# Designs tried in a protein design run: peptides against a protein of PDB entry 4Z5W. Part 24

Target 1, 305 residues: chain A of PDB entry 4Z5W
Amino acid sequence: IPDVFLELNKLWYFSAQSNLFNGEMPRSLSNSRSISLLSLRNNTLSGQIYLNCSAMTNLTSLDLASNSFSGSIPSNLPNCLRLKTINFAKIKFIAQIPESFKNFQSLTSLSFSNSSIQNISSALEILQHCQNLKTLVLTLNFQKEELPSVPSLQFKNLKVLIIASCQLRGTVPQWLSNSPSLQLLDLSWNQLSGTIPPWLGSLNSLFYLDLSNNTFIGEIPHSLTSLQSLVSKENAVEEPSPDFPFFKKKNTNAGGLQYNQPSSFPPMIDLSYNSLNGSIWPEFGDLRQLHVLNLKNNNLSGNIP

## One batch from the design tools (peptide; aimed at target 1 K90 P245)

Design b2_p14_5_s3 (made by RFdiffusion4, then SolubleMPNN; from b2_p14_5, 4 letters changed)
Fold by OpenDDE base, seed 1:
Structure b2_p14_5_s3 (fold): chain B 305 residues (1-305), chain A 14 residues (1-14)
Amino acid sequence: as target 1 above (305 residues)
Amino acid sequence: LPQLPPSTIPTNFV
């Protein structure tokens, strides 16, 4: 990428995603006063990620996902006082979340999917201080760590939590009950154990639940049949979605679907590939907004309602 | 096979 961004003093949006750009980010781009949205996703960019937050006073969105960047997560990003959305997916950091992120009050959406992030306990302890954090994606990190159950953890404004494919141990943590605005929860492809907690059914905005491919035991909590978002069409006020899209594959061989916002996901309960027992509750028939109920590969018995 | 989780990593569109 040429070092010409000093001349582009009115540049508000720069998207150069899905190209073959290599080398480092140009210094003039890292010092741009005008830029609000920067996307360089899916290139071969390398070197250390550096942004001059004192210069980049208009930066609101940063997508650097799927690049060959090296080194540490930039600890100075909280100094970018307008920065709301960060996509660092598929950047191999081999690092912990910086302690400076405790001060990241502008942060609303964060993805580190498959970024070799370590220490989930520290990561969640830090990120709970981001009071405006609504979307958190931590998939394919923290390999074989324990999901912390510390009751003091609070994500009051959290709407989307995805911590899948981490081989995490532990239980569904009680601190998630302190997230009443939670709309999407994915903890799939872990080693989570215990029972599915009944308080999940009290999350009135929860329309997408994936707990598939874990080691959950016991009965399906009856409270899941009363998930308000799945009983009635709530006029969920379309809150501002992350500036980065989501991608889902139905299977390994299927093409990916792009979802521009979390609300575009089909309403779903997936509890498949666990060790759940007992009956299927007939009151699942009350979930009139539910598109997908997946209970396969469990130890369920009785009648199909 | 269980469903794959959502990702913010671009997948090949078919």
Scores: peptide ipSAE 0.338, ipTM 0.858, DockQ to the pose 0.093
OpenDDE base, seeds 2, 3, 4, 5: peptide ipSAE 0.305, 0.276, 0.043, 0.294; ipTM 0.849, 0.836, 0.717, 0.851

Design b2_p14_5_s4 (made by RFdiffusion4, then SolubleMPNN; from b2_p14_5, 4 letters changed)
Fold by OpenDDE base, seed 4:
Structure b2_p14_5_s4 (fold): chain B 305 residues (1-305), chain A 14 residues (1-14)
Amino acid sequence: as target 1 above (305 residues)
Amino acid sequence: LPKLPPSTIPYNFV
């Protein structure tokens, strides 16, 4: 990428995703006063991520995902006072979340999916201080760590939490009950154990629940049959989505399904590939908005209602 | 090859 962004003093949107750009980010780009949205996703850019937040005063969205960047997560990003959306998916940091992210009050959407992030306890302890954080994606990190259940953890404004494919141990953490605005929860492909907690059914905005491919035991909590977002249409508040798409890959050979917004996910309960027992509640028939009920590969018995 | 688990990831599966 040429070092000409100093001359582009009116450039508000720069999208150069899915090209063949290599080398480092040009210094003029890292100092752009005009750029609000920067997307360089899916290139071969390398080096350390550095942004001059004192210069980049208009930066609202940063998508650097699927590049060959190295080194630490840039600890100065909280100084980008308008920066809301960060996509660092598939950047191999081999790092912890910087302590400075406690002060990241502008942050609304964060993805570190498949970024070799370590220490989930520290990550969640830091990120809980991001009062405006609505979307958090941490899939394919924290391999075989324990999902912290610390009751003090609080994500008050969290709407989307995706921590899939981490092989995480532990239980469904009680601190998630402090996220009453949660719409999408994906904890699939972990080693989570215990029972599915009844308080999940109290998350009135929860329309997408993926707990598949875990080690959950016991009965399906009856409270899931009363998930208000799946009973009635009224609560589909389209809130501002992150500036990055979501991708769900169902199979190694299948193309990922792209979801541009959290609302594009089908209303779903996926509890498949667990050790759940008991019956299917007939009251699942009350979930009139439910598109996908996946209970396969469990120990369920009785009649299908 | 172990099938990669289905994952929800906000990046292109390129």
Scores: peptide ipSAE 0.039, ipTM 0.752, DockQ to the pose 0.115
OpenDDE base, seeds 1, 2, 3, 5: peptide ipSAE 0.033, 0.045, 0.043, 0.039; ipTM 0.743, 0.744, 0.747, 0.764; seeds 2, 3 fail the geometry check

Design b2_p14_6 (made by RFdiffusion4)
Pose (drawn by RFdiffusion4):
Structure b2_p14_6 (pose): chain A 291 residues (1-233, 242-249, 256-305), chain P 14 residues (1-14)
Amino acid sequence: IPDVFLELNKLWYFSAQSNLFNGEMPRSLSNSRSISLLSLRNNTLSGQIYLNCSAMTNLTSLDLASNSFSGSIPSNLPNCLRLKTINFAKIKFIAQIPESFKNFQSLTSLSFSNSSIQNISSALEILQHCQNLKTLVLTLNFQKEELPSVPSLQFKNLKVLIIASCQLRGTVPQWLSNSPSLQLLDLSWNQLSGTIPPWLGSLNSLFYLDLSNNTFIGEIPHSLTSLQSLVSKPDFPFFKKGLQYNQPSSFPPMIDLSYNSLNGSIWPEFGDLRQLHVLNLKNNNLSGNIP
Amino acid sequence: SPPRASPSPTNELY
């Protein structure tokens, strides 16, 4: 990509995604005062990601995903004070999230999906301090690590939480109850154990719950039949493993408890869930009648 | 550069 961005001082939107571009991002792009939306994803771009945050005061959305970049996650990123959305998926950082991210207060949406992020324990202790974070995708990282149960963790305004296919050991942590506005929860394809916590039924905005492909045991908590959003009635898309979904509400309401060791019966009170589109209880130890 | 014939997805869910 040519180094001409000093000359283009009115450019607020640049999208070069899904091309065959290679090499580093030109330094002038890293210094662009005017750039607001930048999408370079799905190229062969490489090198250490450099962004001058004193210079890029208009940067609001950054998508460098699915590229050949290496090095660390830039620690100066919280200083890009208008940056609200980062799609860093499929960049092989082989690194931890920098501590400075606890100061990233403009951040509302973050994806490190399949990016070789290590130490979920430190990553979550840091990111809980980003007060405006509404969506977090940590899928395909932290391989075989333990999902921390440390009770000090609070993600207050969190709407979307996705950490799948990480083969995570541990249980569904109670501190997730500190995210009362949670809409979409995906913990699927992990090694999670224990029972399914009844407090999940207390999440009034939750419409999509994917606990599939874990080692969960015990009963289906009765509170799931009273889930409020299941009983009664911005750009950074998601892919389901790939089918595209533009926003969290593009996902039909779902309960997927499949591929676990769950026992007991199916509660008749599930009939109270009139807004439920998908109920997937396959590959469990469930017994009794079908209500 | 030419467009990529098959781009990969990002932000994956399972």

Design b2_p14_6_s1 (made by RFdiffusion4, then SolubleMPNN; from b2_p14_6, 8 letters changed)
Fold by OpenDDE base, seed 1:
Structure b2_p14_6_s1 (fold): chain B 305 residues (1-305), chain A 14 residues (1-14)
Amino acid sequence: as target 1 above (305 residues)
Amino acid sequence: PPPNPNPEPTNIIF
């Protein structure tokens, strides 16, 4: 990318995603006073990620996902006082989340999906201080770590939590009950154990629950049949709108499907590939907004209602 | 809108 962003002193939006750009980010771009949205996703950019937050006073969204950047996560990003959205998916950091992110009060949406992030305990302890954090994507990190169950953890404004395919151990953490605005929870493809907690059914905004491919035991909590967002449409919940897309694979051999908004996901309960027992509750019939109920590959018994 | 096919899954939901 040419170093010409000093001349572009009115540039508000720069999107150059899905090109063949290589080399480092130009210094003039890292010092742009005008830019609000920067997307360089899906290129071959390399070197260290550096942003001059004292210069980049208008920066609100940063998408650098799917690049060949190296080194540490930029610890100075919290100094970008308007920065709300960060997509660092598929950047191989091999790092922990910086302690400076405790001060990241502008942060609303963060993705480190498949970014070789380490220490989930530290990550969650840091990120709980981000009072405006609504969307957190941590898929394909923390390999074989334990999901912390520390009851003091609190994500008050969290709407989307995705921590899939980490081989995480532990249980569904009680601290998630402190997130009453949670709309989407994906903890699939882990090694989570214990029972599914009944308090999940008290998350009145929860329309998408994926706990599939774990080691959960016991009965399906009857409280899941009373998820208000799946019973009635009347609960118009404010949509979490991160500036980055989500991807779901429909089939193993198909390309990922891009979803621009979390509301574009079908309302779903997926508890498949666990060790759940007992009956299917007939009151699942009350979930009139539910599109997908997946209970396959469990130890369920009795009648199908 | 219908989901678009994308070869570059970044924020993966399984």
Scores: peptide ipSAE 0.317, ipTM 0.768, DockQ to the pose 0.313
OpenDDE base, seeds 2, 3, 4, 5: peptide ipSAE 0.072, 0.095, 0.168, 0.084; ipTM 0.677, 0.741, 0.748, 0.715; seed 5 fails the geometry check

Design b2_p14_6_s2 (made by RFdiffusion4, then SolubleMPNN; from b2_p14_6, 8 letters changed)
Fold by OpenDDE base, seed 5:
Structure b2_p14_6_s2 (fold): chain B 305 residues (1-305), chain A 14 residues (1-14)
Amino acid sequence: as target 1 above (305 residues)
Amino acid sequence: PPPNPNPEPTNLIF
């Protein structure tokens, strides 16, 4: 990428996704006063990520995902006072979340999907201080760690939480009951155990629940038949989506389906590939907005209602 | 034009 961004003093949006760009980010780009949205996703960019936050006063969205960047996560990003959205998916940091992210009050959406992030306890302890955090994607990190169940953790404004395919141990964490605005929860492809907690049915905005491919036991909580978002249409709050897309794999060998907004996910309960027992509740018939109910590969018995 | 390399799946949900 040429070092010409000093002359481009009116450039508001720069998207150079899915090209063959190599080398470092040019110094003039890291000092741009005009850029609000920057996307360099899916290139071969290298070196350290450096942004001059004192110069980049208009930066609101940063997508650097699927690049060959090295080094630590930039600890100065909280100084970018308007920065809301960060996509760092598929950047191999081999690092912990910086302690400076406790001060990241502008942050609304963060992805580290498949970024070799370590220490989930420290990550959640830091990120709980981000009061505006609505979307958190941590898929393919924290391999074989324990999902912390510390009741003091508080994500009051959290709407989307995705921590899939981490081989995480533990239980469904009680601190998620402090997230009443939660709309999408994916904890699939872990080693989570115990029972599915009844308080999940109190999350009135929860329209998408994926707990598939775990080691959950006991009955399906009857409270899941009263999920208000799946009973009635009234609570589809069209909030501003993250500036980065989501990808769902239907099969291990299939390409990921792109979802541009969380609202584009079908209303779903997936409890497949567990050790759940008991009957299917007839009151699942009350979930008139439910598109997908997946209960396959469990120990369920009785009649199908 | 070279086929746009399929955007590597980022922000995977399984």
Scores: peptide ipSAE 0.061, ipTM 0.676, DockQ to the pose 0.661
OpenDDE base, seeds 1, 2, 3, 4: peptide ipSAE 0.060, 0.049, 0.045, 0.050; ipTM 0.701, 0.660, 0.677, 0.670

Design b2_p14_6_s3 (made by RFdiffusion4, then SolubleMPNN; from b2_p14_6, 8 letters changed)
Fold by OpenDDE base, seed 1:
Structure b2_p14_6_s3 (fold): chain B 305 residues (1-305), chain A 14 residues (1-14)
Amino acid sequence: as target 1 above (305 residues)
Amino acid sequence: PPPKENPEPTNLIF
């Protein structure tokens, strides 16, 4: 990428994703006063990620995902006082989340999906201080760690939490009950155990629940039949989605389906590939907005309602 | 061919 962004003093949006760009980010780009939206996703960019936050005063969205960047997560990003959305998916950091992210009050959406992030306890302890954090994607990190159950953890404004395919141990953490605005929860493809907690049915905005491919036991909580977002349309507050897309793989060999917004996900309860027992509640019939109920590969019995 | 916009999904939901 050429070092010409000083001359582009009116450039507000720069989108150059899915090209063949290599080398480092040009210094003039890292110092741009005008850029609000920056996407360089899916290139072969390399070197250390550096942004001059004192210069980049208009930066609101940063997508650097799927690049060959090396080194540490930039600890100075909280100094970008307008920065709301960060996509750092598929950047192999081999690092912990910086302690400086406790001060990241502008942060609304963060992805580190498949970024070799370590220490989930530290990551969640840091990120709980981000009071405006609504979307958090941590898929394919923290391999074989324990999902912290510390009751003091609090994500008050969290709407989307995705921590799939981490081989995480532990239980569904009670601190998620402190996230009343949660719309999407994916904890699939872990080693989570215990029972599915009844308080999940109190999350009135929860329209997408994936707990599939775990080691959950016991009955399906009857409270899941009362998920208000799946009973009626009235509570579907369409909030601004993150500026980064989501991907669902249907099959291991299929390309992921792109979803531009969390609201574009089909309303779903997936509890498949667990050790759940008991009956399917007839009151699942009250979930008039539900598109997908997946209960396959469990120990369920009785009549299908 | 132009690189597919997402040769591999960045924000995976399983």
Scores: peptide ipSAE 0.292, ipTM 0.808, DockQ to the pose 0.595
OpenDDE base, seeds 2, 3, 4, 5: peptide ipSAE 0.037, 0.189, 0.039, 0.137; ipTM 0.649, 0.688, 0.707, 0.747; seeds 4, 5 fail the geometry check

Design b2_p14_6_s4 (made by RFdiffusion4, then SolubleMPNN; from b2_p14_6, 7 letters changed)
Fold by OpenDDE base, seed 4:
Structure b2_p14_6_s4 (fold): chain B 305 residues (1-305), chain A 14 residues (1-14)
Amino acid sequence: as target 1 above (305 residues)
Amino acid sequence: PPPNPNPEPTNLLF
């Protein structure tokens, strides 16, 4: 990428994803006063990520995902006072989340999916201080760590939590009950155990629940039949989602379906590949907005209602 | 290798 961004003093959106760019980010780009949205996703960019937050005063969205960046997570990003969205997926940091992220009040959406992030306890302890954090994606990190259940953890404004494929141990954490705005929860492909907690059914905005491929036991909580978002169409005012694409793997050989917004996901309960027992509640028939009910590969019995 | 035309999903739902 040429070092010409100083001359581009009106450049608001720079989208250069899915190219063959190599080398470092140009210094003029890291100092751009005009750029609000920067996407360099899916290139071969390298070096350390550095942004001059004192210069980049308009930066609102940063997508650097799927690059060959190295070094530490940039601890100065909280100084980018308008920075809302960060996608650092597939950047191999081999690091913990910086303590400075406690001060990241502009942050609304963060992904470290498959970024070799370590210490989930520290990560959640830090990120709970991000009062505006709505979307958190931590998939493919924290391998075999324990998902902290500390009741002091609080994500008040969290709408989307994805911590899939971490081989996490523990239970569904009680601190998630403090996230009443939660719309999407994916804890799939972990080693989570215990029972599915009844308080999950009190998350009125929860339309997508994936607890599949865990070690959950006991009955399906009857309270899941009363999930309000699945009983009735919530008039969820679609907040304009930042350019923060989600991807669902369908099959090993098919490219993941891109979903630009969480609302584009089909309303779903996936409890498949657990050790759940008991019957299917007839009251699942009340979930008129439910598109996908996946209960396969459990120990369920009785009649199908 | 050509740029992976299917960028592996950055925000993976499994």
Scores: peptide ipSAE 0.277, ipTM 0.782, DockQ to the pose 0.563
OpenDDE base, seeds 1, 2, 3, 5: peptide ipSAE 0.062, 0.198, 0.055, 0.209; ipTM 0.717, 0.725, 0.672, 0.713; seeds 1, 2 fail the geometry check

Design b2_p14_7 (made by RFdiffusion4)
Pose (drawn by RFdiffusion4):
Structure b2_p14_7 (pose): chain A 291 residues (1-233, 242-249, 256-305), chain P 14 residues (1-14)
Amino acid sequence: IPDVFLELNKLWYFSAQSNLFNGEMPRSLSNSRSISLLSLRNNTLSGQIYLNCSAMTNLTSLDLASNSFSGSIPSNLPNCLRLKTINFAKIKFIAQIPESFKNFQSLTSLSFSNSSIQNISSALEILQHCQNLKTLVLTLNFQKEELPSVPSLQFKNLKVLIIASCQLRGTVPQWLSNSPSLQLLDLSWNQLSGTIPPWLGSLNSLFYLDLSNNTFIGEIPHSLTSLQSLVSKPDFPFFKKGLQYNQPSSFPPMIDLSYNSLNGSIWPEFGDLRQLHVLNLKNNNLSGNIP
Amino acid sequence: SPSAFITTDFPPVS
């Protein structure tokens, strides 16, 4: 990508995604005062990611995903004070999230999916301090680590939480109850154990719950039949493993408890869930009748 | 077949 971005001082939108571009991002792009939307994803771009946050005061959305970059996660990123969305997926950082990210108050959407992020314990203790974070994707990282149960964790405005295919040990942590506005929860494809917490049924905005492919035991909590959003009625897309979904509401309401060790019966009160599109209880130890 | 999971990984360009 040519180094001509000093000359293009009115450029607020630049999208070069899904091409064959390689090499580093030109430094002038890293200094662009006017750039707001930048999408370079799905190229062969490489090197240490550098962004001058004193210079890029208009940067609001950054998508460098699925590229050949290496080095660390830039620690100066919280200083890009208008940056609201970062898609850093499929960049092999082989690194932890910098502590400075606790100060990233403009951040509303973050994806480190499949990015070789280590230490979920430190990563979550940091990111809980980003007060405006509404969506978090940590899928395919933290391999075989433990999902922290530390009760001090609070993600208050969190709408979407996705940490799948990390083979995480531990249980569904109760600190997740500190995210009362949670819409979409995906903990699938992990090693999670214990029982399914009844407090999940207390999440009034939750419409999509993927607990599939874990080691969960015990009963289906009765509270799931009283889930409010299941009973009654921005750009950074998601892929389901790939089928594209543009926003969280693109996912039809779902309960997927499949591929666990759950026991007991199916509650008749599930009939109360009139807005439920998908109910997947396959590959469990469930017994009794079908209501 | 196992149940699916959500990611933000873009497929490669052809």

Design b2_p14_7_s1 (made by RFdiffusion4, then SolubleMPNN; from b2_p14_7, 5 letters changed)
Fold by OpenDDE base, seed 2:
Structure b2_p14_7_s1 (fold): chain B 305 residues (1-305), chain A 14 residues (1-14)
Amino acid sequence: as target 1 above (305 residues)
Amino acid sequence: SPPGFLTTDYPPVP
């Protein structure tokens, strides 16, 4: 990418996504005062990520995902006072979340999917201070760590939480009950154990639940048959979705189905590939908005309602 | 095989 952005003093949106660009990010781009949305996703860009946040006062969205960047996570990003959306998926940082992210009050959507992030306890402890955080994607990190159950963790405004394919140990954490606006939860492809907690059924906005491919035991909580978002058509306030799409992938190397926004997901309960026992509740029939109920590969018994 | 999980990882450019 040429270093010509000093001349582009009116550039508001720059997208050079899904090309074969190599080398470093242009220094003039890292100093752009006009740019609001920057997407360089799905290229072969390299070097360290540096953004001059004191210059980039209009930056609201940053997508650098699926590049060959190296080095540390830019600790100065919280100084980009308008920066809401960050996609750093598939950038091999091999790092912890910077402590400076405690101050990242503009942050609404963050992805570090497949970015070799370490220490989930520290990451969640830091990110809970982001009061405006609505979307958090941490898939393919934290390999074999324990999902913290610390009751002091609070994500009050969280709507989308995806921490899949981390081989995480532990249980479904009670602190998620403090996220009453949670719409989408994916904890699939972990080593989570214990019972599925009944308080999940109290998350009235939860329309997409994926707990598949874990080690959960016991009965399906009857409270899941009363998920309000699945009983009635809530007026899904089309809240501004993240500026980045989601992909449902069968594995790290598979192409995934693209979803541009969380509202594009079918209403779903996926509890498949666990060790759940007991019956299928007939009251799943009350979930009039449910599109997908996946209970396969469990130890369930009795009649199919 | 288990169902898929969610990511924000873009597919490689062909």
Scores: peptide ipSAE 0.614, ipTM 0.936, DockQ to the pose 0.897
OpenDDE base, seeds 1, 3, 4, 5: peptide ipSAE 0.606, 0.597, 0.604, 0.598; ipTM 0.932, 0.933, 0.932, 0.931

Design b2_p14_7_s2 (made by RFdiffusion4, then SolubleMPNN; from b2_p14_7, 6 letters changed)
Fold by OpenDDE base, seed 2:
Structure b2_p14_7_s2 (fold): chain B 305 residues (1-305), chain A 14 residues (1-14)
Amino acid sequence: as target 1 above (305 residues)
Amino acid sequence: PPPGFLTTDYPPVP
């Protein structure tokens, strides 16, 4: 990418996604005062990520995902006072989340999917201070760590939480009950154990639940048959979706189905590939908005309602 | 095989 962005003093949106751009991010782009939305996703860009947040006062969205960047996570990003959305997926940082992210009050959507992030306890402890955080994606990190159940963890405004395919141990953390606006939860492809907690059914906005491919035991909580978002068509106010799409992938290399918005996901309960027992509750029939109920590959018994 | 999980990883450019 040429270093010509100093001349582009009116550039508000720059998208050079899904090309074969190599080399470093242009220094003039890292100092752009005009740019609001920057997407360089899905290229072969390299070097250290550096953004001059004191210059980039209009930056609201940053997508650098699926590039060959190296080095540290930019600790100065909280100084980008208007920066709301960050996609750093598939950038191999091999790092912890910077402590400076405690101050990232502008942050609404963050993805570190497949970015070799370490220490989930530290990550969640830091990110809970991001009061405006609505979307958090931490998939494909934290190899074999324990999902913290610390009751002090609180994500009050969280709507989308995706921590899939981390081989995480532990249980479904009770601190998620403090996220009453949670709409989408994906904890699939982990080593989570214990019972599925009944308080999940109290998350009235939860329309997409994926707990598949874990080691959950016991009965399906009857409270899941009372998920209000699945009983009634609440007009979920289409909140501004993250500026980055989601992909449902069976593995790291598979092309996934693209979902541009969380609202584009089918209303779903996926509890498949666990060790759940007991009956299928007939009251799942009350979930008139439910599109997908996946209970396969469990130890369920009795009648199919 | 188990269902897929959610990511924000873009597919590689062909």
Scores: peptide ipSAE 0.590, ipTM 0.932, DockQ to the pose 0.905
OpenDDE base, seeds 1, 3, 4, 5: peptide ipSAE 0.529, 0.578, 0.462, 0.587; ipTM 0.914, 0.929, 0.862, 0.929

Design b2_p14_7_s3 (made by RFdiffusion4, then SolubleMPNN; from b2_p14_7 with S3P A4G I6L)
Fold by OpenDDE base, seed 1:
Structure b2_p14_7_s3 (fold): chain B 305 residues (1-305), chain A 14 residues (1-14)
Amino acid sequence: as target 1 above (305 residues)
Amino acid sequence: SPPGFLTTDFPPVS
């Protein structure tokens, strides 16, 4: 990418996605005062990510996903006072989330999918201080770590939480009960154990629940039949989606189905590939907005209602 | 096979 962005003093949106750009990010780009939306995803860019937040006063969205960047996560990003959305998916950091992210009050959407992020406990302890954080995607990180169950963790404004395919141990964390605005939860493809907690049914905005491919035991909580977002249409709060798409992938290498917004996901309960027992509750019939109920490959018994 | 999981990980440019 040429180092010409100093001359582009009116450039608000720069998207150069899915090209063959290599080398480092131009210094003039890292110092652009005009850019609000920057997307360089799916290139072969390299070097350390550096942004001059004192210069980049208009930066609101940053998508650098699927590049060959190296080094640390930029600890100065919280100084970009308007920065809301960060997509750092598929950047091999091999790092922890910086402590400076405790001060990241502008942050609304964060993805580190498949970015070799380590220490989930530290990550969640830091990110809980991001009061405006609505979307958090941490898929394909924290390999074989334990999902912290610390009750003091609080994500009050969280709407989308995806921590899939991490081989995480532990249970469904009780601190999620403090996220009443949660709309989408994906904890699939982990090693989570214990019972599915009844308080999940109290998350009135939860329309997409994926707990598939874990080691959950016990009965399906009857409270899941009372998820208000799945009973009635009225509670589908169209909230501002993150500036990055989601993919449903069957494996790490498969082409996924693309979803541009969380609202584009079909209303779903997926509890498949666990060790759940007991009956299928007839009251799942009350979930009139439910498109997908997947209970396959469990130890369920009794009659199908 | 188990169902798919959600990610923001883009496939590489082929």
Scores: peptide ipSAE 0.530, ipTM 0.901, DockQ to the pose 0.904
OpenDDE base, seeds 2, 3, 4, 5: peptide ipSAE 0.524, 0.503, 0.515, 0.510; ipTM 0.898, 0.887, 0.892, 0.899

